# Peptides against a protein of PDB entry 1ZZD: the designs that were tried, part 100

Target 1, 109 residues: chain A of PDB entry 1ZZD
Amino acid sequence: FQVVNPYLLRDLVDLGIWDEGMKQYLITQNGSIQGLPNVPQELKDLYKTVWEISQKTIINMAADRSVYIDQSHSLNLFLRAPTMGKLTSMHFYGWKKGLKTGMYYLRTQ

## One batch from the design tools (peptide; made by RFdiffusion4, then SolubleMPNN)

Design b2_p23_7_s2 (from b2_p23_7, 12 letters changed)
Fold by OpenDDE base, seed 3:
Structure b2_p23_7_s2 (fold): chain B 109 residues (1-109), chain A 23 residues (1-23)
Amino acid sequence: as target 1 above (109 residues)
Amino acid sequence: SEEEELLKKLEEIYKENIDKTNE
């Protein structure tokens, strides 16, 4: 999982707000745009969904390969504005797939 | 920390829902 989605980069460029400062900001925010006031809400919602799908994909890959994958930075993105229910869903998804160490994906931002 | 609090809550949820299936 990339810290910054390539389609996000495209959309930010289309918005005319992409520059070196934005790049550095996203790096420090682990790819999160949720706190940006100059980004439309529909894009924030979209990439929140994209992140969720990516995490489910990672869990599936880990289950299929029986390999632990540390996605702490990706999860840090989610921790900025997560709901307990959504976090629980992700962890239970990993749990029932046999990834009993899924809880340890969480890292301090 | 924020992480520690979240982990504690998740642990309790796991205990309560160990026989449930969620996605």
Scores: peptide ipSAE 0.010, ipTM 0.260, DockQ to the pose 0.069
Fold by OpenDDE base, seed 2:
Structure b2_p23_7_s2 (fold): chain B 109 residues (1-109), chain A 23 residues (1-23)
Amino acid sequence: as target 1 above (109 residues)
Amino acid sequence: SEEEELLKKLEEIYKENIDKTNE
């Protein structure tokens, strides 16, 4: 199974593109939306790179600081751009709330 | 829980990065 950010699912639903096909696509793409042509670039940026990592993976990486430090540079680079900084903040807030309120599990049929 | 503790650590790292960006 795959853990997915519930706010990503919300955004896909808001775009009207969420369906069973999309679910299967995300499973095959390990949660990445970068390859979707009908998704706004802003959303792709929001959920880019580290932000596309499953909540479970992020938590596991946090358990090993050495592993997380390698990803921190990507976060720093993203935060250096004012617009990207705002998007990162929004993503982190959504991710945090997702952890507190629950996670969505994608399973194969 | 362990998850909550890890989340707090991530929050600390995130805050540090935000602070550096705002400097």
Scores: peptide ipSAE 0.019, ipTM 0.351, DockQ to the pose 0.079
Fold by OpenDDE base, seed 1:
Structure b2_p23_7_s2 (fold): chain B 109 residues (1-109), chain A 23 residues (1-23)
Amino acid sequence: as target 1 above (109 residues)
Amino acid sequence: SEEEELLKKLEEIYKENIDKTNE
């Protein structure tokens, strides 16, 4: 699964555009807001770079369902005949290992 | 530890997702 940058989340909420639709959009875009028409360019520029967040903050965000993005369906595009349970397990395993090693962004191709 | 507690929360989310996908 994917954790949303807390500052990005704040800004999207402030813009009044954060909803379930936006959440699903971010899933398909791997967290990128570059394609959003209702986001100021200055914010797009700001979030081109990864903001450094403490491990504790990342964990707290991940534990908050409101900022949790399940990418099981996205991962399904790259796996052969996986079950949803297996996809979820793989995502969770990757996240758990990332938390232990300090790797907050783990992507598979 | 605080980290372990937060990980436990994640595990709860994980468990819920697994249960949901298996229904």
Scores: peptide ipSAE 0.015, ipTM 0.234, DockQ to the pose 0.075
Fold by OpenDDE base, seed 5:
Structure b2_p23_7_s2 (fold): chain B 109 residues (1-109), chain A 23 residues (1-23)
Amino acid sequence: as target 1 above (109 residues)
Amino acid sequence: SEEEELLKKLEEIYKENIDKTNE
């Protein structure tokens, strides 16, 4: 799953560009909108900062061993043959444990 | 990319935490 800033979703809706295609795009881009040509630069600048802060927060949470201790065996299997997809899954797992409210969860179809 | 760099850092942290947990 992927955690997305609810204000970003609001702004995309306000722009009239939110649809299933956009949802899938955000999933593939891990929540980044920097590659969207139809988004104002001002919003890109804003959410670049928000995105970076969110990623750093996830990293900080991952530094806390207690967050992942119950999944250590599963994580060990992932790290034996890591792929970008597996790392992304682990990345957002930490987010789920630390930030269960105030965010929207996107799931792959 | 920035995402790849962050994921690399996460991978390192996860490896360290798994090692500590398995000790």
Scores: peptide ipSAE 0.018, ipTM 0.378, DockQ to the pose 0.052

Design b2_p23_7_s3 (from b2_p23_7, 12 letters changed)
Fold by OpenDDE base, seed 3:
Structure b2_p23_7_s3 (fold): chain B 109 residues (1-109), chain A 23 residues (1-23)
Amino acid sequence: as target 1 above (109 residues)
Amino acid sequence: DEEEEKLKKLEEIYEKYIDKTNE
């Protein structure tokens, strides 16, 4: 799973390029849009300075927090007909819970 | 510290999208 900036999501939707493929791309790229050819440079610059820096810090914090995992239980969240905003929120929620409980999975139905 | 505050702000933004009925 991957945390997505809600403003990035908005911008991608406004550009008309948001879809499942884009979501998966963001997951694999840790939220980075630098490699996307169909995104204006101004947005790349914006999220390079704001989101990607923050993500790096969050990852570092996550690494530190992982030391405090008390259990290895897997948490599964199921969503029916999720909205883009809800998916983003659930990714973040999963991130937070995953750091505390170990494994976390997002499942769409 | 600063990034932690940013994280909290993100949490607040995301909170409104969470379906609490599923929790």
Scores: peptide ipSAE 0.017, ipTM 0.294, DockQ to the pose 0.126
Fold by OpenDDE base, seed 2:
Structure b2_p23_7_s3 (fold): chain B 109 residues (1-109), chain A 23 residues (1-23)
Amino acid sequence: as target 1 above (109 residues)
Amino acid sequence: DEEEEKLKKLEEIYEKYIDKTNE
């Protein structure tokens, strides 16, 4: 299965591009929208994981705290850059909000 | 639930990285 941020789904629906094809695409792309030509760059930036880490990978890393520590340090360095730091913070905020509302799990039919 | 525990851990980790000005 593929974990998906509920707010990403919302934004894709708002763009009018959410359908079964998009669902399958996200599964094959591990939830990444970076390769979609019809998605605004702003949304790509917002939902871009640090170092292209997929949502599933992030969750798996969270399960092993020791492994995630190294990546967290990288995040700290990344956040020191004003523009990217803000975007990363927004991404984490979106994740937090998504966690509170529950994540969606996409499965192939 | 194991998955729920993983999500809670993720939330805890991300808490310190959230820019509270965006809330």
Scores: peptide ipSAE 0.022, ipTM 0.293, DockQ to the pose 0.065
Fold by OpenDDE base, seed 4:
Structure b2_p23_7_s3 (fold): chain B 109 residues (1-109), chain A 23 residues (1-23)
Amino acid sequence: as target 1 above (109 residues)
Amino acid sequence: DEEEEKLKKLEEIYEKYIDKTNE
């Protein structure tokens, strides 16, 4: 699955570009919006760091699959080349809040 | 609840990796 920042979803909705096509695009891009021409650069800059850290965090968490035992197959991609990424208190706090408020998961099936 | 337990596990995972982060 692909975890998506709820604020990113909000911003995409506010831009009027969120639809099923965008959803599928984000899945194929592993949540990155950097390749979207219709997104303001300031938003790209904002979410670039978030995306990078998020991916590293997901990879790191996937290495410890205890939390995602029922979703192990969905995380196989990240286990192919696991890396130790940067973790910050701020990012984890955001992740935690996202889970508490209902983190949105994108799935192909 | 179940979600809170997951958060706790995530916190444990986070603590394992934060000490290994050199960035």
Scores: peptide ipSAE 0.015, ipTM 0.277, DockQ to the pose 0.116
Fold by OpenDDE base, seed 5:
Structure b2_p23_7_s3 (fold): chain B 109 residues (1-109), chain A 23 residues (1-23)
Amino acid sequence: as target 1 above (109 residues)
Amino acid sequence: DEEEEKLKKLEEIYEKYIDKTNE
């Protein structure tokens, strides 16, 4: 199965592009939307991870609050770009929020 | 939390596509 950020799903629905085809695409792309031509770049940037970190890795990092905070700060310092740092923080926060409210995962059935 | 409320509303939309579980 493929774990997906619930806020990403919300945004895809709001764009009116969520369907069976999109579901299958996300499964094959390990949850990445970077290759979608019909998604605004702003949204791609929002959910972009540094060095294409997998959903599983992000979940593991976010599962531990202490590690989550430390890693987020570390990434922000490393990037040394305020805009990118903010986007990264929002991404991790979204994942952490998803863990608290429940996780969504895609499968063939 | 507004985001939590939105997630609840989306459950019916995603029911046929997505499985949900708690951590």
Scores: peptide ipSAE 0.018, ipTM 0.416, DockQ to the pose 0.020

Design b2_p23_7_s4 (from b2_p23_7, 11 letters changed)
Fold by OpenDDE base, seed 1:
Structure b2_p23_7_s4 (fold): chain B 109 residues (1-109), chain A 23 residues (1-23)
Amino acid sequence: as target 1 above (109 residues)
Amino acid sequence: SELEKLLKELEEIYEKYIDKTNE
């Protein structure tokens, strides 16, 4: 399943533009909001997809030996035994450390 | 703690908005 960056999701909800259409748009755009005219530029800048050297460190700190990071247009996470708590902590830690991504795709490994 | 509260809030957001149809 697809997991939206929790902070992006929050911001979209706060903007009042989150709906089924927005969800489908994000799916087709691999989590990118860069093409949305109704999103403030400041948010677009904030959520630009970037490669952070700390990504591997962040994921490793999630304390899962079966974590694999595949970065393409979206961040793909492969976990042997994913839990909601683990996903939440990864996203929070990533955000706190400056990880800027859109959609995360979780696959059971 | 403050961290736990934030994590709980984020988890609730996930539970509400995660697209489970595209797993």
Scores: peptide ipSAE 0.016, ipTM 0.282, DockQ to the pose 0.025
Fold by OpenDDE base, seed 3:
Structure b2_p23_7_s4 (fold): chain B 109 residues (1-109), chain A 23 residues (1-23)
Amino acid sequence: as target 1 above (109 residues)
Amino acid sequence: SELEKLLKELEEIYEKYIDKTNE
């Protein structure tokens, strides 16, 4: 399955382009909208920064999840790094908001 | 699944650290 940013989902719905086909597309594209011709570039830029880059970074970090989960100082040091911290904060904030309202997990059917 | 497990772990990390990392 693939996790989708809830704000992205909202924006796609607002654009009127959300449907089953779009859902399947996002699953195959790991949540990326960069290849969609009917999405404004502004949204592509936004979600590239807020979601794709940070998601990739966080997942890579979590690849050694035992270290980061069990060694909070190491994780904190990384998360407090200025540039990476900002990206992480944006990702975490979006994720937390999704957790509070429900994250969207797109499953292959 | 393994991926689902990872996602749950990430959720826990996010909840734990979001307030510490917010600018």
Scores: peptide ipSAE 0.015, ipTM 0.254, DockQ to the pose 0.050
Fold by OpenDDE base, seed 5:
Formats: C-alpha cells, sequence, structure tokens
Structure b2_p23_7_s4 (fold): chain B 109 residues (1-109), chain A 23 residues (1-23)
C-alpha cells in the first residue's frame, strides 16, 4: 500500500489530472510526484518537502491500517468500470472514511 | 485538538468531491 498526503490528492483533483492511471503511478513511485510532467513545479517543490515530512506523521496516525487498507481495496473493486467522475468521488469517499486517522491509502489493483 | 481541527478542515475540502448517492 501507499500512503498519500491529503492535500496532494486535493491538488491533483483540482488540476483535473486525477484518474486511475495517476493512482497507479503514485503507488509505483511511492507517493512522489516529482516525475510528473503535468504538475506545476511549484507543487513539486512543495510536496517534495511535504512528502518527506508528512508521510511519517500520517503513518504514525494510523490506528488500524489493515482495516483502512481493506476498505480501500473494497472501493477499488467497485471501480472496475467507472467514469472519471465516479473514480474521483470514490477515491475521496475512501479518504473520508479514513479521516479519523488522517491518512489515505492507495492499493494496487 | 490540533489533529481534530486538521481533520475537520480536510473533511470540508473533500465533501465537494463525494457523491453522496454512492455512499
Amino acid sequence: as target 1 above (109 residues)
Amino acid sequence: SELEKLLKELEEIYEKYIDKTNE
């Protein structure tokens, strides 16, 4: 699994570049966006630092990672044939369910 | 707590992206 900063997810959605491909990319890149050509440099600079600092904090905030991971996996099962809008909605729904611990987990399909 | 405040802010941010019909 891969923990993702919530502000990063927000910004990617606001940029209109959040999709299943982006999700998989983040998983394979351990949450790093530094290699993404469609992300403004300003955001890359910001999240370079945030990524290094916040990941540890987010992980430490996880009270029950297993349950959350399983929930995230369940959400992915419902997204086998989603529209872009549905993907976005479900991803943030998953985040909302995890807000009690302050992190969001991405899992590979 | 500070954490609770942060979580509240995050929840407010994400609410607009959640389709409540799919809950």
Scores: peptide ipSAE 0.014, ipTM 0.271, DockQ to the pose 0.053
Fold by OpenDDE base, seed 4:
Structure b2_p23_7_s4 (fold): chain B 109 residues (1-109), chain A 23 residues (1-23)
Amino acid sequence: as target 1 above (109 residues)
Amino acid sequence: SELEKLLKELEEIYEKYIDKTNE
């Protein structure tokens, strides 16, 4: 899984550079945009700390559930079928808290 | 934004499941 700040995703979409390739890149780079040549440095600076915080938080929470984005240049979020149970509910709780703190789980389709 | 709307929907879904589990 990979954690991405939802506002970062928004900004990438707004820049018109979000596509399947970008998604895959982020996954391979653990959510980092620092190496992207087509991203303004201003955004890199803005989300550097956010990315680091998000990654650390998720790792500490041991979260494993993810949301995947389908279709290039479109932001459609899909959630895998959830299963009931304490472990699952705890994960949902963590995810919810993550959402409120600006964390987003990302996986390949 | 569209993203915010989607995230809100997702949050609501998770809230639903959490509530069910906690009952």
Scores: peptide ipSAE 0.016, ipTM 0.310, DockQ to the pose 0.046; fails the geometry check

Design b2_p23_8_s1 (from b2_p23_8, 9 letters changed)
Fold by OpenDDE base, seed 5:
Structure b2_p23_8_s1 (fold): chain B 109 residues (1-109), chain A 23 residues (1-23)
Amino acid sequence: as target 1 above (109 residues)
Amino acid sequence: LDDIELSEEELEELEKMLKELLE
């Protein structure tokens, strides 16, 4: 599985554009919606700030497998200013939560 | 954007290294 931003999922559902095609697109684009023509620019701008999203929330969602897209076991995390401390905390938090299998995709901005 | 990709195995190795450093 690949973790999906729960807020993004909500917004896509609210727009009525969430479908299998969208799901596959997100997989290929590592969660980016910037290239979607049917998504309002306002929403694209909003999710440029995903780097500020709670990493613990994403990890929790991944651990619970409540919001994800079907793929190989993976986790996408976003961090604007990664420090060694933050990286370590994120990894060990995920580890502690049982998120051991798969892959971590940490995106830094 | 800088990407860090770690597998389960790599995470285990990382944990091991960190534990060793903290000893």
Scores: peptide ipSAE 0.014, ipTM 0.321, DockQ to the pose 0.077
Fold by OpenDDE base, seed 1:
Structure b2_p23_8_s1 (fold): chain B 109 residues (1-109), chain A 23 residues (1-23)
Amino acid sequence: as target 1 above (109 residues)
Amino acid sequence: LDDIELSEEELEELEKMLKELLE
């Protein structure tokens, strides 16, 4: 599962442009909004700098399939300073939240 | 950035599960 940035999702909804078409577009663009003509440049600039959000928030969103970008049954996690303990905690937390994906892809800075 | 931390209780449960799986 690919999870949309919750702040981006909020802003797209506020703009009234969030729909199934937008969802499919984000799938093909790996979450990038840079090519969207109906998004203000200010938002593009903002989310260009957004790399990481709360991992807990990401996992919470993943537990709610209503915000899924349904492409694959995998979750991409971004960590600045991953440790074994942190990874284990995240995995366990996801499991407790009832995630159906057991495969996590880790991205680091 | 909010880190996900396990409580001591959750950690104990995890350790128990891991031990069972590794046996």
Scores: peptide ipSAE 0.014, ipTM 0.360, DockQ to the pose 0.421
Fold by OpenDDE base, seed 2:
Structure b2_p23_8_s1 (fold): chain B 109 residues (1-109), chain A 23 residues (1-23)
Amino acid sequence: as target 1 above (109 residues)
Amino acid sequence: LDDIELSEEELEELEKMLKELLE
């Protein structure tokens, strides 16, 4: 199971773009809507979460690179000997931190 | 990568927590 922000689900429904395809897309993208062309940029900005920050962190850490949060701030994490378990823990920590208001569970098909 | 709006304090807290988690 994978969780999705309930407010995001509401907004996607309001846009009339919530369907099975969207659900599957979110599953594959771990809840991110950043790549959706039919979603207003304002919503994309609104739903940038700690989860997505963490995802970027994991990706860049694997490449031994820093994560730039914005023009003025950056996140730089160095792991001496990261394991998949540690990376996974960090990933889920970011996810939970970003979804403080609650979440819905999505099921893969 | 897309920029994410985050205050300096929030960024520091996030970094701290992530580092602690991965120690």
Scores: peptide ipSAE 0.018, ipTM 0.298, DockQ to the pose 0.052
Fold by OpenDDE base, seed 4:
Structure b2_p23_8_s1 (fold): chain B 109 residues (1-109), chain A 23 residues (1-23)
Amino acid sequence: as target 1 above (109 residues)
Amino acid sequence: LDDIELSEEELEELEKMLKELLE
């Protein structure tokens, strides 16, 4: 399992958005919060890492069939989520709604 | 490379698509 940054955990709890769905999301996203719609930008800036910056660039360039399952629905998701921010929001929503398996498959070639 | 968040409407559509994939 991954250990969540304790300071990030505190901030998320203070925001009242910490739950099991959030926990699972962070585990699958290696602690990234960059695309979460319910997190203030200031907090996102605070917890930015070189890794997240690099991944953001990579994902922005690779929003196609190479990243997700080659299905019509999956293609629509890439087109609607061309940036790291949108992709992260997508994953967060899926995990929070209990669609963990679906989100996992969407990321798998 | 701005962070883009989905609107509520977009999230609802996403939910529908995901549910369909899981059927």
Scores: peptide ipSAE 0.018, ipTM 0.344, DockQ to the pose 0.085

Design b2_p23_8_s2 (from b2_p23_8, 8 letters changed)
Fold by OpenDDE base, seed 4:
Structure b2_p23_8_s2 (fold): chain B 109 residues (1-109), chain A 23 residues (1-23)
Amino acid sequence: as target 1 above (109 residues)
Amino acid sequence: LDDIELSEEEKKELEELLKKLLE
């Protein structure tokens, strides 16, 4: 199970706008691209159903796959014995710090 | 980190930050 619809992923790659930042955005938005200014409206209309991915599923996928936001400085978070609440907290904190000051990386052990 | 429930405002904040990065 992918965080991003495989066809959406392809289209975003084709647009040249797919990167780690985009990945993180989709995670925070439950796969929704509706709020992205650099995505054509036609794609937003096409992939409205992506929003239907449950938050739980998004968090689970984020836990299974490394969450990475690339900036100049690094903030690495390592989570042992994760809970849903802890994952959410870490993602929020890590993304916020990563967006402001540098790179955020989260993985589970 | 303490377990927290993200508010809609917090989600919006992250959304806006990410939007800026993706411009």
Scores: peptide ipSAE 0.028, ipTM 0.340, DockQ to the pose 0.148
Fold by OpenDDE base, seed 2:
Structure b2_p23_8_s2 (fold): chain B 109 residues (1-109), chain A 23 residues (1-23)
Amino acid sequence: as target 1 above (109 residues)
Amino acid sequence: LDDIELSEEEKKELEELLKKLLE
């Protein structure tokens, strides 16, 4: 079961490109608009899915949050095709960035 | 999906740590 982001829906309607074809496209692309040539890049950047966000950026954000808390938040990572090398590198990078806890939840697409 | 890009120095540090853990 997939639900289209309501804010994305609004923006696509405002662009005048929302139709049944677009709906089906989003379903097949798991909500991604990155492959659409008629969508402004700014909008693509705004609506990157959890699978399209840089994992390094996610770790950086988690590290920034951890500075101001006594107990570190859990870090949730999303990978399409994780390898042992990638996972190890991510864990190490998180450690170097000062995360008090390691990865709590790993989800694969 | 952007991969984590470690510097050569960081890769070396990681390698050394892994070696110690796997002894």
Scores: peptide ipSAE 0.026, ipTM 0.421, DockQ to the pose 0.628
Fold by OpenDDE base, seed 3:
Structure b2_p23_8_s2 (fold): chain B 109 residues (1-109), chain A 23 residues (1-23)
Amino acid sequence: as target 1 above (109 residues)
Amino acid sequence: LDDIELSEEEKKELEELLKKLLE
């Protein structure tokens, strides 16, 4: 079953926009609030889903963490429209950024 | 969602790496 982020729920309640319609919207949008016009941008930025974050940013974050650990943490990437070129670019970019492990899990939508 | 783009230099490096792996 789908679990709603409790902090997101709190913030939506505080905004006074939480109702059954909002609940159904989140279900159909896989938790995304990016399309809601009555939500502040700062809140949208805070609750971006993995599908709404740049893969380059994810790789950068992983590489940054790897500098301070013995082995890189597992890297999970999520792609909506993967192409061979994009996949190759991601692998190379990760390698160049000094990741010690390849992508442990690649999820395609 | 931002796309990952390689610079021209990075593309060349990738090409060279692939050549080495295939040899």
Scores: peptide ipSAE 0.027, ipTM 0.420, DockQ to the pose 0.657
Fold by OpenDDE base, seed 1:
Parts: structure tokens; C-alpha cells; sequence
Structure b2_p23_8_s2 (fold): chain B 109 residues (1-109), chain A 23 residues (1-23)
């Protein structure tokens, strides 16, 4: 599964553009809104900082099924400077949170 | 970017789990 930034989700809902089409688009674009014509540039600039999102927050969102984008049985994590210790901690934390998926895909800057 | 910080209790639990898995 793929998680969406809760603040982004809120903003998309507030804009009235959140629907199944948008959901599918985000799946294909790995959560990027940069290509959406109906999103203000200010919002695009704000969410360029996806790499700054707390990994703990992302995992918490994954544990909350209400923010799921059901596309795969994997969790994508974005890390600036991953270490084995960090990866292990994240995996363990996810396990403790009761995530269904045991597959983690790491993306680095 | 916020890192995940485990409590001391969680670290101990993880350590125990790893010991079992690596035996």
C-alpha cells in the first residue's frame, strides 16, 4: 500500500478535487502533485518537501487504513541519509504498529 | 526530517528478537 501525506490529503479535499481519479493519479505518480494543473503552485511548492516528512509519521499513516492508497502490498520510505540502524528501527516500528506489509521499498535522495 | 527513535524498552525488545533470528 501507499500512504498519502495527511496534510496533502486535507488540502486536496479542501480544493474539492479529491476523487477516485485523483487517487489513481497519485498512485501512478508516486504521490507527486507537481503535474496537476488544478493545484495552485503554492501548494506544489509546499509539498516538494516530501523528503522532509517524518518517517515515523509515514509509518503511522500506513497503520491507519483510512489514508491508504491500495495499490500494492509494499510501503515506500524516503530517507535522506539511511543507515542500517535507521532501517532496522523503521522496520521494527512498522512491525510494532501492526502493518500488514512486511515489504519496504527504500528510496534515497 | 525526523528519525524514528525507539525507546529503551523497544530497543531491548528488538535486540532480543534479533538474537533469536540470528541463531
Amino acid sequence: as target 1 above (109 residues)
Amino acid sequence: LDDIELSEEEKKELEELLKKLLE
Scores: peptide ipSAE 0.024, ipTM 0.417, DockQ to the pose 0.497

Design b2_p23_8_s3 (from b2_p23_8, 8 letters changed)
Fold by OpenDDE base, seed 2:
Structure b2_p23_8_s3 (fold): chain B 109 residues (1-109), chain A 23 residues (1-23)
Amino acid sequence: as target 1 above (109 residues)
Amino acid sequence: NDTIELSEEEKEELEKMLEELLE
């Protein structure tokens, strides 16, 4: 799965550019909006910062269920579950202090 | 790439959450 900040999804909806195409784009770009010309630079900068701050609260399991962030501020989650291939999206909720907002996970079907 | 390591307790909690979501 590719993790996306739920506030980003909200902002994309507010911009009127959220659709299935955008979803697929985010998957291919590992959650990055940096390459989108129709997104204000301020939002791009904001969510770069959000990713940096969120690193300390990122959830990661063992090797078969692992989460990592790459240099482009993308977060990937890999699940062992056999039903993984049937899922296109999933929403996870945080339970720890400081992780009050869940994450949206995208995956190609 | 950066990886965050969880405690065993946190892993267990996450596994439970994931199981619920995958059901």
Scores: peptide ipSAE 0.007, ipTM 0.259, DockQ to the pose 0.063
Fold by OpenDDE base, seed 4:
Structure b2_p23_8_s3 (fold): chain B 109 residues (1-109), chain A 23 residues (1-23)
Amino acid sequence: as target 1 above (109 residues)
Amino acid sequence: NDTIELSEEEKEELEKMLEELLE
């Protein structure tokens, strides 16, 4: 499954392009909108960073959890990594905001 | 391109949020 920022979904709805086809497209693209010609570049730039951080973090955390499931501090150790210690203000704000409002899960059959 | 260092509180919050996503 893929995790999609709820604000991205809202923006796609506001653009009038959200439908089942778009949903399937996002599934095949792992949540990326970079290849969509009908999305403003400003939105691509914004959600590129959010998408990259979210996907990378989730994948890395899942991997670490699989390796360190017997260690209570496994997540904490991951967060202490340099990649989690420093983020651009925009990256962190966008990503954090998306997580706080919940994430939409796109699932394949 | 300013970079921020996450506070301990932010790290804890992030950990909680990520844990919920991975459940």
Scores: peptide ipSAE 0.013, ipTM 0.230, DockQ to the pose 0.122
Fold by OpenDDE base, seed 1:
Formats: sequence, C-alpha cells, structure tokens
Structure b2_p23_8_s3 (fold): chain B 109 residues (1-109), chain A 23 residues (1-23)
Amino acid sequence: as target 1 above (109 residues)
Amino acid sequence: NDTIELSEEEKEELEKMLEELLE
C-alpha cells in the first residue's frame, strides 16, 4: 500500500474529484497528482514541495531506518537505523505535520 | 528555504512516528 498526505486527500475531496477511480489512479501513480487535468496547477505546485511517500518507501521502512530524499518531494524511508540527509525546513515541517495528523492508506481491493 | 540536517533527537522522533504508522 501507499500513504497519502491527509491534506492532499482533503484538497481532492474539496475539489469534488475524490472517488474510487481517483483512488485507483493515485495507486498507479504512486500518489502523484501531477498528471491530473482537473487539479489546479497551484495545488500541483504546492504538493511538489511536500513529500510524497510511495509504496516502495513504506515497504522499505523496516529495512534500514534511513531516510532518503529524491527530487525534494519523494521520500524513501527505512526504520532500523536512521540515516537522514539534509532536508529543507519547509519539506520536513510539511511532511512531519502530515504524519502527526494521520495518514490515509491506499491499497488495491 | 534553509537546508537543515536533522539531529539525532529529530531522527528518533521521526522513527517513532513512522513505527506508529506501520502498526
């Protein structure tokens, strides 16, 4: 499964575009909304600056306890031994706040 | 925005948060 930022989920719901089809689309896109034509560009830009946690990241979380940043908005996590690189304060804060408020887990039926 | 390196305490906090999500 993959983890979806709760703020992203809220925004999609507010746009009235959240449904089962959207859910399945996001699963295939590893949570990315960049390819959605019905999402305002400003939201796409916003969530480029917020970490997206892919399914691969979740799977690897128990492997090494390290955190890797890819392209500033992708996060790879490992949980055995924390080895975190440099982060921007904005990215870390946004991601951290999302975790504190809970995450939405997406999985195929 | 400034680039920061997380302290050991911050790393530990992050790890705990992630573990809770995995349960």
Scores: peptide ipSAE 0.009, ipTM 0.232, DockQ to the pose 0.118
Fold by OpenDDE base, seed 5:
Structure b2_p23_8_s3 (fold): chain B 109 residues (1-109), chain A 23 residues (1-23)
Amino acid sequence: as target 1 above (109 residues)
Amino acid sequence: NDTIELSEEEKEELEKMLEELLE
């Protein structure tokens, strides 16, 4: 099975590109849309998957909880507090809401 | 890269998600 952000599903539906083929693609790509040519870059930046993060970052993120997010919604771990930058509030809100509402599980029927 | 710090609530939510995905 594959975990997918519910807001990603909504956005793909809104783009009119959601179908069985897209579902299978997401499964094979572990939820990543980075390789899709029909998806705007803004959405690619908005939706990152855990598999796109280095294993080192994932492990350290869970252990240290020194978690930061950049303008492209990439998750980063820092042992030291980095200089805070600006992030679009609207995009961050959407990402955060996706985490709070949980994830959907996709699998081949 | 410019970054923002997540709140404790957001960190906990993210940690929970990652743990579930890696199990």
Scores: peptide ipSAE 0.015, ipTM 0.287, DockQ to the pose 0.089

